Peptides against a protein of PDB entry 7UQJ. Designs and how they scored, part 308

Target 1, 160 residues: chain A of PDB entry 7UQJ
Amino acid sequence: PELYQNFNITPPRGVLFHGPPGTGKTLMARALAASCSSDERKITFFMRKGADILSKWVGEAERQLRLLFEEAKKHQPSIIFFDEIDGLAPVRSSKQEQIHASIVSTLLALMDGMDNRGQVIVIGATNRPDAVDPALRRPGRFDREFYFPLPDVKARFKIL

## One batch from the design tools (peptide; made by RFdiffusion4, then SolubleMPNN)

Design b2_p27_5_s4 (from b2_p27_5, 12 letters changed)
Fold by OpenDDE base, seed 3:
Structure b2_p27_5_s4 (fold): chain B 160 residues (1-160), chain C 160 residues (1-160), chain D 160 residues (1-160), chain A 27 residues (1-27)
Amino acid sequence: as target 1 above (160 residues)
Amino acid sequence: as target 1 above (160 residues)
Amino acid sequence: as target 1 above (160 residues)
Amino acid sequence: SGFDEDYPPGEPRLVLEYSDETMEAAR
């Protein structure tokens, strides 16, 4: 926030965190939410798991996404964090599930419908960036990507 | 580390990391694995997701658990990290799925069968410690628990 | 924890987290503290900022360090986390401030005076490992180091 | 062995950023 305000940097609408499991993607998203929160400006952090949206809300996933974005907008500044977004938004060309195509389309529309002036940041985390629909990785959506490498083994040796 | 050596406490066979999602449980497990590795002594880190063992290995989950523990023993010193262990080892008293009961029993037997002299540590991570079978949370299994609280907002300000 | 006992590894008295600002050093330290706490064994986490010890306790910094270590020992198992330890423990050879030399000497003595049987772990975080007195980076002190590499600076700007 | 070595070690890296021109055009 301060960096963005000070530099007049428009915050990204969406950020994709990708890398191996356990590289701290979810932790970073929470850390970011917290670091951007001040006593004057609390950020509301919404976390959803991609697979849970599909499994828990069979037939209601689109509605739940809409409600999530409305709630995030109502409680702005806010972060929407999708953990395992590859479970929610698989590549369209995968032969399998027509059910996923509608959810992806809803997520695309919701991200496109985020006013640039809205204080809602969407963070998607995945272990498989290539399993995420390329349409989500375009400008105005997840237009920034962060690779979370495995902590270097050399850096690792020092922790314990 | 020091805590255990000083008290002559038998190292737990298993450690349960519990706390809200994105509190760094998986990152910590990797960091622990890495920090215990030296150039002279590399720790082999095995990571499995509880839900993936159930879904990817329908009917083979018990065999895959046995193979995992054998491989971990073969490559000791090793860490077996189960992410989302509540997905693999739900509470037995939950009315739902008999299928989970056999997997829990296999995991219990494998943890009980770990020779105290074995250089295999099991780390389970969960967002729902109460959803993990209490039998797994007994001495000689996940007999140590670590609560990963949400990084306190006050602490968060110092991180970024 | 377990790894140290199983491997007969003497746990470090101190761990140095080093790397650029915002790489999650403080987050990792808190996650470690949380990950070492169980319901049976709560770890007391003491966090101090190096600069705050110098500025808030002008002329009392040594006493405050002694009190901190005594309190940590009283509430063991405990973690003492020094954020920005380079502000507390600058290199002795830096021509500037005799005042810092006494504080560094006190911290060295306190770390050396930690009985290997004490359940007090000291974590120091710095953005400038070369600004930390090499005497602190010796065996029995901060004898383990963790490099928190920069999230590629380009990544950093995109996350916020 | 057993670490997902498929990902290079390090800190989170920015792997995709659109140019300011591309970002302005997409606004």
Scores: peptide ipSAE 0.089, ipTM 0.392, DockQ to the pose 0.053; fails the geometry check
Fold by OpenDDE base, seed 4:
Structure b2_p27_5_s4 (fold): chain B 160 residues (1-160), chain C 160 residues (1-160), chain D 160 residues (1-160), chain A 27 residues (1-27)
Amino acid sequence: as target 1 above (160 residues)
Amino acid sequence: as target 1 above (160 residues)
Amino acid sequence: as target 1 above (160 residues)
Amino acid sequence: SGFDEDYPPGEPRLVLEYSDETMEAAR
């Protein structure tokens, strides 16, 4: 919030983290939540795995998403982190299209329904950005994308 | 690895990240992995939660740890990140002492068995460093500790 | 500082963050400051924009740089972050060569004058690493370069 | 299927940011 406010930048509602497996997408989301938490202003961090929302909540995934966003709104400022978001919102051409389409539509509606002034940031992580429904990767949703490349060796050896 | 080799420094086998919840310990571990990866030399990053190793692999935790370290060795250079390592290696005074003692002993042996020239770094993250078995917090194991304080308010607002 | 000290690594005096606009270089610098701060050891983070040093301090840029480095030294451990460092230290072939050459020479001298044991890290961020004077991109100055290719937001928070 | 998250982390790269004009047009 304050970074974006200080820069007169509208905070992205959603940020897509993508890159090869292990490029630290999940970790970045947690560190964002951590680094954005202050003693005066604790950020509430909500983490969900895309596949867990589908598998644990068979037939309730839409309800669980709604509850998650309501809880995030109740506990503002908050970060909602979707790990493996491609597992939640696959491209519409998969054989489980109807169930996934409903969940994607719910997630789209929830992201669109976030007030621009709300202190809820959604972070999606995926190893396969092309496997994420392009409708999520639009302005007002995951409108910022960060690619997590495999880091350079020369940089490696200086921290390790 | 190569930085330590280039500096004639014994790379720490293990780094303990500790600090209050949400101080970015998990994030830093992957950022280290990220910063330590190059285009020419990809670091493989393995992430495990301490509690997940105990709960998901009841009676196989030692085997899973061995497999993890073997995989990390196979995919060198690598980072093994244990999130919530206090859940995997609690202080030996807990009533579930025997199972935890076996797992801790396995982790100790695996860390001790890492060739000093190996390009495997272990990072443990905990909110409670005092809940981690002190045997892990010794030279040749988690011999470096990084305290993750609550970021100063001025730093926090720059990320959100 | 402590990360490098704990790793028995001489901290680079300077780290150049380069990559496309919006790649989170500024965010990464702040997160590094936050992550390197502990409860016991707060890192003081100094941020300056390269263009602001030139524009706001016409005829005093060298003095302001000296004061900045003195303040950073006084408040060790510290990070000096130059955002848009190409605005401060353009390649010497630009038409405003003389004024920029003096400022660059001052920055070079200040970076060279940092004791290798000092806990002052300089981070320069640029979208145009090739627009930064190559003299700054030498060992003992910005001797580490981190390419921020188009970054995942989750990755931004991992370095912070 | 086990908790196997192999993460090779890289330096984060902003691959997509919509221009302010595009963001305004999408509002």
Scores: peptide ipSAE 0.091, ipTM 0.224, DockQ to the pose 0.079; fails the geometry check
Fold by OpenDDE base, seed 1:
Structure b2_p27_5_s4 (fold): chain B 160 residues (1-160), chain C 160 residues (1-160), chain D 160 residues (1-160), chain A 27 residues (1-27)
Amino acid sequence: as target 1 above (160 residues)
Amino acid sequence: as target 1 above (160 residues)
Amino acid sequence: as target 1 above (160 residues)
Amino acid sequence: SGFDEDYPPGEPRLVLEYSDETMEAAR
């Protein structure tokens, strides 16, 4: 509330960071966590990789997502950062559909279930925003998208 | 020579890119390679991950480093980019000391053996410059360091 | 139109980036997207891997290509980047011919269907340009080829 | 010489935002 109230911005439930690898998506998520953290008001930063949620938690991915959102709510204000979110929430395709559909459906339900007064921000980072299920990119979910461009040419001349 | 001569810049033998994950280190290294290459003067970009050199070339890592530097010299002007260089050249710690010490010693010797007239730039990228052996961060090696900070506050205020 | 009109350059419908692995093809595609994006004129960058289109979208690859081109047209000016395009559009060989032929035929039709006034650029990247179906390398398709022996500067201005 | 703070990685650009009306209608 106060972080978003201070900016007169309706808190996005989710922000999608997309752009080329190495454009600072993961960094901006960490930077937001750090810049919004004061000594008086620390933001808890939860980081997960989409591929890790699918691979490490085979058969428990939905439960781990629920636990993550509960832990984020318990430690609010908090940021949940999903790196490589296209690995977690791929666009629906026929053969791997059932497992991915369950995880996506769980993530949708968790994002929809966040109270507008909750101090939990979800950040998804991807190099392929179009590989993320469009259902996640709807209002009340990842409803803000930031494109992370490459550094401009002038930065190159200073490194040389 | 000429690329650095044209800019009146002494070519660093090595450039260390460091900063939080996702700051664009890997991107900048590649962007430099692309921005320094012309139709008349193409720059060879060699990319290695520190962890891959240790894991894929068990017992040959030193030889692979030598071959990499020879190939880079043969195809000069060239950039050797070590992503996650803290994985290849960790600070000396007790239990894995001997293997890592040999690889670090080989990399040191290869960097020291680069003639100042050579058109080979070595770029190391790390999220933990303090986890890179300080011997690599000496003059004539990774003697220039670029901190990749978080994107500044104004970008944060638009995301928030 | 205007981006290419401002440069007096006939917009290539498709640009093939080819060269050894690690030569910055993927980076150059992204760097082009970034360098052409101003605050006034943002370029949308779509990235797909050829192997992912074949493997993840078995039985829907043609539909996904159509959706990608529609989305790119909707968000013009835009770049569609196919990484590992040789995985999507292999030269016709006997056993997997029918499925690959359908995807290639769809990609051909989509590239041929792009109006010259469209602000959609297609970039294919491959390590094996000879493994890409020659039909894709014809005028009005991937009709410009950039060899990335080594990442190149002047290639940016010629692609734009 | 550090990366001049003056040339950060390209500023993140807002590329999608729903109108307040759309956000209210979707709630």
Scores: peptide ipSAE 0.082, ipTM 0.249, DockQ to the pose 0.027

Design b2_p27_5_s4 (from b2_p27_5, 12 letters changed)
Fold by OpenDDE base, seed 5:
Parts: sequence; C-alpha cells; structure tokens
Structure b2_p27_5_s4 (fold): chain B 160 residues (1-160), chain C 160 residues (1-160), chain D 160 residues (1-160), chain A 27 residues (1-27)
Amino acid sequence: as target 1 above (160 residues)
Amino acid sequence: as target 1 above (160 residues)
Amino acid sequence: as target 1 above (160 residues)
Amino acid sequence: SGFDEDYPPGEPRLVLEYSDETMEAAR
C-alpha cells in the first residue's frame, strides 16, 4: 500500500514474484513489508505457504483464506504474502480436485473484493508462474509480475 | 570450499538452516554458494526441494538422491541444498510409509558415506527442525544448525 | 517513495541495508525498485557501487554524485542504490585522504538537500555498517537500517 | 541436474504490468 501511494500509483491488488528457486522472492517480500512499515505505521505482514494452506487446512482452506483477508483488512495497511502460490492456486484443469477449484475461486473473489483504496497488498511468490492459475494473473489481481532472475555472474563478482 | 579453507574449518557434512518461512534460508544457501566460489573455483550448486523429490520421483527418489550425491562429488567443490528437507526426511514414525523410511535411510547413508575431506556440503532448509529426522541432526550429518530468526520487527521499524 | 506514502510514512531520505555479503541486499534494493514501479509510474532505479565511484571517478566522484542526485531528482520517483556504500562513504578518520572527506561531505549535503517530499529514496548497502560514516546514519540521511542477517555468524563460521 | 547459480539474483524485472486503461477497465 505505502509502496504505491507515495508515487501516486494505484496499488495493485496483487504482485507476483516469480523466478528460479532461491532468487530471494521470499526475502524480498519480507523486506518490502519491512520497508513499508514505519515506527508510526506498522504494516502487518501475513505470510502463508501455498502447500501448507492446502495440507494443513484440508476442507477449511477457503475459510482460512477468508479469515486471512479479513485479518489483513482489519490490520491494514497490510501485506499478504503467499509463498509458493503455485501450490495454493494451481492452474485450473479438468483433473483438479474440486477442492483446488474452490480455493482458487475463493482467492479470486477475495482479490476482486479488495477495494482499490484498500491498504492490503497481496504478494505471490512462485518458481513456476505458468503453474499459477491465469485468472490470478489478470488486472485487479496479480496484475504486476516481477521476474527474479538468477543472479548475474557480474553481480556475483560485485558482491563477492 | 574457499570459505572453509580460509578458516581452516573442516566443512561439515551437513548444515541445517531452520527458522520461520521467508527468513532467507534459500537465499543464504545461494549466497553461500556464491561466496564460496571464486573465479578460479566455481562451486557447483545443486538444489532440490524435499516435497518435489518425493512427489516427482515416486519409486526412484532413493536413486535420484544417489545420483545427486554422485554428481555433487563429481563436480566438487559442491553444495547440495535441500529446501524443505522436513518434506524429504520427516521424523521416523510407525506411521511412516516404508518409502519414507528408505529415503531417509538413503540420505543418512549418503551423508555418512561422505568423507570428511569431501568438498561437498549439504545444506538442509526447514521451517520445522523438529520435523526433521533426529538421526539427520547428529554428528557427521547435519551437525551444525543455524536459526534464521524473523527479521527483528524492531529492525523493521528502523527501516520504516 | 511510493513505499512510504501509501502508509503515510515520511519517506526516509536514506535506508541502510547492512549485513554480511550475499544476504540479498542488492537483490532487495532491486526488487524494491521493481515493486514500487508500475506501468503508470516507473521508478527510475540508479545503481552505483561505492568502490566503482571512487576507482572509476578519481577526482570526479563528487561531481558524479551530484549528477546522480540531479538525474534521480529529474527522473523522480527514483531510487538511488549505493551498493557497498562503505566503499563510498567510509568512516571519517584523520588518516582519510581529503578526497574521501569531500565525497562523504558531498553525499551528506546531497541527502540533506533532499526535501522530505522528494520522491527520491537512497538505499545504501554495506557489509560493514560500522565502516559507514556515522554522520550518514543520522536522521534525515540513512535514518533507517535493515540488518540482513546472515544465518548467525556462528552459522557462517560453523558452515565455514 | 546440478546448476551453477549466479548470485546475487539479478535485478527483478517487471515482466508484466497492465496499462492504466486495462486496469481501469477491469475495475
């Protein structure tokens, strides 16, 4: 939220971080949360892992997503970070269990239900952007994507 | 390797990175791989995800682990990074399918079979160190552990 | 800049990223720049390396800093990222050549000369925060600090 | 397969963003 108002940018409802494993997506999300909060204005950082939501909340994942978004809205400004979002919201296929379709639909609805003035940013991280439901990658959802490339060898020499 | 040689420290056979999600465990493993490699001496970085090894290599996971360690030994100095190692080597229970017991046994044997002179480091990352088989957390295996704390909320407030 | 206004935070004039090499400071700065930019409003990301400014611009480093800040102001909203800022702005000592004192003074003046409403954020990254001139770490300059922990220094020494 | 990883990660690149018009039309 703070990220975008300073520049008079309409905050995206969601930002997708994608790139190879260990390119710092999760660290970036944390440091964003850490860079957006101040002494005066704490950003509440909510982190969930896609696979954990599916595995720990069998049959309750939809409710837990709703609660997460409500809690994020209650504690705005906030960031919801979904690590491994491809595990939470895999591409819709005829072979997907109804459970996954419901969770994806819920996430879509929750992102669509965020008012443009909402001080809630959703960050999704994935190693496989093509495994994320394309419906999530549309305007008003994860409408911004950042590719985290592998470190350039030249950057390696500059840190090392 | 250079990093260990510079300090004249016998490289551990394994290092366990543990801490809450998004504390930079994966990034750190990559950064270590980067920092240990020089222009003269590239470290080969092997990354595997615990859950992916189990899910993608059903019935071949043991063989794939052996091949991974052989490849790492062939391309030494090398780092093998297991992200979410708690998914690969969960705590032994009577409810563990024989498959998991075999994979854990294979990983144990592979770590035990590394000579202390081997320029192969195994890094395991987990959010749940207590979910990792205690046999892996013994001397000669993951004999060193690093807690990745959440970035201090106070440090967050100093940025913010 | 956008980062801070959305949360009604007065954007710091500067943010110091500090922590051991390879903790993702540079990655973080880049991803912050990326996350702050939209289609509507690109954040101009200026990256300079402290050592490069001193080594490449011998006798012109002060001028290059001025030009960098002018260019950043011209292309606001912008981020100026100083990688290895300890190389650019080392601690003032009686042994420091007058050249370093001038460069540090220039950077101080440039940071002080940014109006609090300026859409220019300065991010400094260092592996040695104690090697950064304390004058830079004061309010209105690098008034915010992020520690990018390595895994516990015992971790590095035990890994390594 | 093993891979040589470059570090630090390259600059995150904005690879997708929708125009304001597209964003407004989706509201």
Scores: peptide ipSAE 0.078, ipTM 0.250, DockQ to the pose 0.057; fails the geometry check

Design b2_p27_6_s1 (from b2_p27_6, 8 letters changed)
Fold by OpenDDE base, seed 2:
Structure b2_p27_6_s1 (fold): chain B 160 residues (1-160), chain C 160 residues (1-160), chain D 160 residues (1-160), chain A 27 residues (1-27)
Amino acid sequence: as target 1 above (160 residues)
Amino acid sequence: as target 1 above (160 residues)
Amino acid sequence: as target 1 above (160 residues)
Amino acid sequence: SSIFLAPPSTLLEDVENPIPLERVIEE
């Protein structure tokens, strides 16, 4: 907290992990959550899949996002990890465009509304950073991007 | 920095992660890069695959290694991770032997040429430590080895 | 599950991560937990520090271990990570020996009592594998050991 | 569908310093 104030650096409210499928974005997000949690500071890790927010919560996705951010705020310090965040803002088809625009606008508002003092980090993971609404990639939102290059699919399949 | 001076111990310029495929070498390298980055000290993580350096940069592999080390030096503190480093020094076939010898010699020279003050760590990961040129495994190079035993595929599959 | 039955291999109920301080044992345990968690299979990661179980739960350490294993069983698939597991079984001083013996015996019983079908993995991390009670290192307990060699304190301090 | 909040006890405890992921520069 204090370090962010001293450097006049807006704490990244959002981190975009992008890179090809299987690059360990989700792994790194979890490892980060892990590495940030101490015995004195347990970090709450919230995970949501972008496509699941749309598919499972049709008509409630905004409410679920709000609840997620409230719960993350309640359990600070927290990480909200959106896996496949491009699945929350899939490009324009007419009917889904309104629902997506509303969900994205809700997510934007939630990220914008996070007090700079909030110990809530949002991590978005995508295989398609260009499919993520540019509005999410603005300062104060997912303003930090991490490219996850292909660990060769081979390394991952031998790990699995 | 100071701890290195006090012990008169040459900082390991290189760490060799070895162990069977799927042992999490790349994960650990990332987790190490991760754990070592603080808000005050961001660590730049460079990843290269040994086989890719040979295959993609035929005739420029030496230059790419030099550029990689320069960029890592520019972005200190840094980790250079060579995944499948045995792919940079595959065992002797005649025509490839000269190219490999040159790439390995370049890597050796770059590792040897790193000033002891440099905050550049080189991590080499291999499934075949015996396929790594012994010259890379000498003091001042990959002089520290980490065995990644098989997480039993079984343990991992019960975790999955 | 099925893979363990097919190989007639007792799933490692425990994995001992051992190696000098700062070898990334805790990081690897977390990275493993992370790597093993999918969207379909969230793995619950439980962490306890061995010394904390003794110090914070004087007189309740056994109960807390039981609760931990019950909670891990309830939230399967799960990882129980004991950091500094040598702190649960510190070598013999007379008064602490009985308390330690009871805690260790409880941990042994909990590990032995885990059904082979249980998707609970226990990871013990230690800097002193020889300070871990050999009874914990028997088959069906911490029967798999992973040596985490020193990343040179220097490599870590240059990374830090 | 319940927000499967990993109970706080299941959250990653003691790994100290949040890794500021720096730019992974892949070529």
Scores: peptide ipSAE 0.000, ipTM 0.192, DockQ to the pose 0.060; fails the geometry check
Fold by OpenDDE base, seed 4:
Structure b2_p27_6_s1 (fold): chain B 160 residues (1-160), chain C 160 residues (1-160), chain D 160 residues (1-160), chain A 27 residues (1-27)
Amino acid sequence: as target 1 above (160 residues)
Amino acid sequence: as target 1 above (160 residues)
Amino acid sequence: as target 1 above (160 residues)
Amino acid sequence: SSIFLAPPSTLLEDVENPIPLERVIEE
C-alpha cells in the first residue's frame, strides 16, 4: 500500500511482469497482493495461467475471462494475476489465429471496461513480452512493465 | 545446503512444491536458492520445465536430464528446479506410456544416484501432485512436500 | 503504484519482510520496487546487505548509512532495501555490542528523520525478526511486518 | 520501457539454460 501512495502515481490498470523464466514474477504478484492486504482491508487474489485457460476451457475461455473479471469486481479490492499471459494472448500472427483472436478481444474489452475507480489490478507475467499481443501493452491495459532480470554476477543492480 | 545445515535438518534430496497454479512455487524455489547463497557460498540454480524437456528433447530427454544433473554436481552447491514436473514424470497409467516411462526411469535413477553428501537439491513444482509418478514421491527422491495453497478470498492476510 | 493508491493505506516508513530463508523476501522487495516504477515515474532502488555493511565498512558503516539515505532522498521516489537486516541491527545483547550499537543508533535516527512526506521507503528482510533490534520495529520505523511462511502441508494458506 | 527488476541480492547465478536446448529437427 505504502509505496504507491507516497509516489502519487496514477494506478495502472494492468502491470506486465516480464523476464526470464523463474525470475520470480508469480511470487512477486502474490506478495504484492499479500502486502496490500491488511486486517482492515483484505485483497482478493485471483490467479490463472494463460495456457490453462486455453486448454481447460476450449470454446469457453471468453466466458471464463468474463466470469473472472466479474468475480474480481464483486470481491474488490482484488488482483487478477495471469501467469504465462503470452499463452492466453499471443501475437495475432501465430497460426492459431481464430481462437486466440476472440480471447484477446475479450481480454482487451475486459481491461478497457475496468472503471478507473475500480479496485481491481491486473498483473500479467510472461517470459516473452514481445509474444504478448501489443494491444494489451497499451495505456489503460498492461501499461506498466517490470523486467525481472536474471541475476548476473557482475550486475551492479542499477535498478535504474 | 546452508538452510538445511543451519536448521539441523537432514537435507532432502528432493522437495515437491505443490499447490494451485501461481501459488508461488517457482519463485519460492528461486528465493530458497537465493537465500542459501552468500558471498562465501554461491548456489547455482538450474531450471527446467517438465513439458519443455518432453517437447524440445524428443528422443534425447534422458540425455538432457543426465547432463543437467552432471552440470548441477559440477557447480555444487546447486538447485535443480523442475517446473511442471507432472509434465516430465506423469503417472505411468497415462496413454503416453513408452516415452514417459524411460524419462521417469532416468529421473528416478538420477535422484537415487545423488550422493547424500552432494550439495544438490532438486525442487519439483506441480499443480497436480497426484499426477506425479508415485515412485518420485518416495524417500530419497521428492520425499518432502510443501503445499502452496490458494489465497482464499475471505482469508484475512494474517501473514503471521 | 496502483495497489497502494487504490487501497488508501497510509505509507509506513519501513516494512519488515520476515520468514524462513528462501521464502522470497528479497525478490518481493525488488518486484515492489519495479511495480512502483513507470516510464513516467522511475523509482530508484538501493540495496544493501546487513552483513556487507558491517564487513566492508568497519568504522564507516554509520557514514555509509547516512550517505545511503541522502542518496535515496536525492533520487526520490526511492526504496532502500536491507537484505539480512538482522546482520546490521542485531539485538543489543549479542557479544558484538559496541560496533553494532552505533550502527543501530544511526539507522534509528535515519528512519526517524524521514519526513512522512518523503518518497523514500525502507524495506528490511530477515530470517530472524526477533534478532532485529526491537527499537527498529516500532511505529514510524519498520512498523509493518510481512511474514513469508514456509509452505506447510496442512496450512490452508488463508492468506486472509 | 520495461523497468528493470534487479534479481534478488543473493548471488544466484541463475543459469536458466546452462545447457542450450538444441532443436533436434528430425529430417
Scores: peptide ipSAE 0.000, ipTM 0.198, DockQ to the pose 0.057; fails the geometry check
Fold by OpenDDE base, seed 3:
Formats: sequence, structure tokens, C-alpha cells
Structure b2_p27_6_s1 (fold): chain B 160 residues (1-160), chain C 160 residues (1-160), chain D 160 residues (1-160), chain A 27 residues (1-27)
Amino acid sequence: as target 1 above (160 residues)
Amino acid sequence: as target 1 above (160 residues)
Amino acid sequence: as target 1 above (160 residues)
Amino acid sequence: SSIFLAPPSTLLEDVENPIPLERVIEE
């Protein structure tokens, strides 16, 4: 974190955490959120599951996404973490329903509409990066990607 | 794992990892699996999502659970990790459909049917321990529970 | 990382990750390193084990530490991660040989000699924070500490 | 000063021991 202050690097709008399940994607997102909160400056951490947005908010998913981004902007500095983002944002080329395509389009628009100087970071986690719409992985969206490998079997041998 | 061998403690059949989302439940389960695997003795790690078993295996979920436990027993020492087990094993008192109750009953029977001397450990992870059927949390099932607290905000303040 | 730039927080020279083995210290260090590298600005991640520096570099350990810090400075932005730093930096009050005291003194001097504005962060990981020389835990060195708790001790006792 | 979370992709390859950061409980 401190390394970045010395770097004067512009914050990516979106980061894609991808890798096999149980590689710590969600934990890392929370770890980043709390590593970035101080007593003086708390980060607001918003978490949503992609599949939960689809299943719970059918017909309202777009509105819920808009409200999420508005709340995140209101409570900045903020992290929006989408767990299982491939559940929310499937590849457009999949014969999946028009509703999914609309939700993806809303998420794209929300990410594009983020002020580049805003203190809102979006983290998407997926087990299937290739199942995420490539439009979400473009510059200005999830243009930063983190591979979470399976904890190497060798690595674990050294902890024990 | 090593702690138990040193203590001559009988391995629990089931452990419930519970705590807020992204507190490392899945990662810890994987970490335990590889911490228990040596070059001489690899642990077979089976992972399933509770919600994925419900959604993908409608009508076959019970069979898939049986096959999972059989494969785990065949490849012992083994860990069966259920991520989001509250999605698979909702509280019976919840007005959720008979299908969910049947899957829970199958999981209960499989956990009860595990040989106590078998080298198969079941780990369930949930964000909502109270949403898990209390029958799963009884002795001989998920009778061991681990709270995964949110990584303390104070801890992260000390990095920053 | 992005969130820290918004916070105008001065980078600590050193962060001590401490907690039981298997609690994610090494993972977090690497994840922080990865989270700090962009396509435009790669962070150079140097990893050393404390015990490996002692055992492999007997008589050269001080020189290897100097070279490590020089390389890290040359390739900044950089993270130097010491896994098992208690193996490198034992408490001075322990009757451990003059050689260990010399290595610790070299590490102290290297951390003190880091430019506070330099883009080099040192992360030490230990399972035994009390086994680390208190001189390393002072301001301007490992003055930030992160406890990696065991997933609740009650939890682990119940898995194993 | 916006600290950007750069993509962990390159450094995560070297993550030998990915154990989750749990809460620092200050005693």
C-alpha cells in the first residue's frame, strides 16, 4: 500500500481477482479494504455476490447495481467487491437471457461512469475469468487482473 | 492436523467454518488440506459449493453427494469442503421446498454414516451459521465450529 | 494500495506479519506485492526465509542482506519479504551465537538506512513475534505489526 | 494521492503460502 503512495500511480477503477475457488480472492479483497482503512479514514467495504444479485433482484438488479455504486460514491473511500462476478456478468456470446445482458450493460456503464479520481475501487472475483464478459475486462473497467493460484503444494509443505 | 496427532484426539467428522464473507474460510480449508499433505501422504481435497449442488444437480443432488462421499472415502485421507453450506443445507423450519429438505437429509445421513476411523474430514463454510440446519451442527456431524472474524480493522491500520 | 494514496499516509519501512503458521502471512505479503504491481509499474518482490539466510549464507549472511537491500533499491518499487524472520532475527537476550547478533545488527542498520521516501517496503513474517529482537520492532523498522490469528483457537481445536 | 491497487497477477505467481489475513486482535 505505502509503496503505491511513493509511486503516484492512478487507481484502477476495477480489479479482477481470478483463480480456482478457495484461493483467497474474497479474503484478499477484504484484506485490501481493511489495509486501506485507518482510524482517521475508514474504507467502506461493499460486498455483493454476482449470483445473488441475479437471483434475488430479478427485474431490480440494474437498480440495485446503481444504488450500490451511488452508496459507494457517497461513502468513499470505498471498495465494491463482487464475489462470483461471472455469475452476474456472463459472457455475452453465451445464449443466456436478455436480462443477464442488461445487467452486464448496466455494470459496464457504472464502471465507465466512475470518476477516475473517485475513491471507489471495484474488485470482481471469479473462478472463471473466461466466463466473464470481455467487455468488463477492458481498460477503465476490470483492466487489472490478479491470478490467485492454488496455494502451491510446495508452499504449504513449508508452513507445516 | 498435526496438533491432533500429537494429542491422540479423534478427528471430528465435520467442522463448520463460519463468519462474515471473505474471512478466509475456503482458503483455510484449503490451507488445512495442504498442511495435512506431506510428500509421503497427499490429502485429497474435494470442494463443492452448496448453492452449486442445488442449482446444477436438481434431482441428482443426493446422488452427487453420495458419489462425493464415496470418492472421498476411496481417496482418503480426504477433505470434503462445502463452501456456502447454508445454500445446500438450509434450516428445516424455513419455508424452503421439500427438495432442499431431502438434500439436507442425505447430507445428514452421509455424515452419520462416515466411519469415525475413516480419514475423511468434512468442512462446511457459511456466512450464516444460523441459516444452517441445526441438525447438521450436532455431535457426529459439524460438531466443531470455527468463527472467522472479519480481519480486525486495527490489524490493518498497523500496515498502513 | 490505491486507497492509501488517497490517505496521504507515510509508508512504513517495515511491517511485521505475525501469527501462527498457516495464517496467511506469506500469502498476504505476496498478495500485497502483486496488488502493488501494474502493467505500467511492476513491483519487484524479493523473498527470503530467515532460516535460509542463516543456514545457507553462514559467513556471508550480512553481505547477502546488503545485496538484497541494494537490489531492492535498484529495482524499486520493491518489497522485501522475510518469511520466518524469527529465524534470522532472534532475540539478543537468547544465548545465541555472536553470528546471529551480527546478522540482526546488519538488518537493523539496513532498515535504518532505508530512505523513508524510497519505494522499498520490508515485510517480515513470523510465527513467534516474541522471538524477534525487539530492536527490529521499533519505529522506523518493523514498526507496523499485523497479527494473523489462528482461525479461532476454538475453531482449530474443533477441526482437528 | 490515489494509491492504486495494481493487478496482483504477476506477484501472485510467487505466492507460495496464500494464507488469509485474519483479524489482528490486539491484546
Scores: peptide ipSAE 0.000, ipTM 0.322, DockQ to the pose 0.067; fails the geometry check

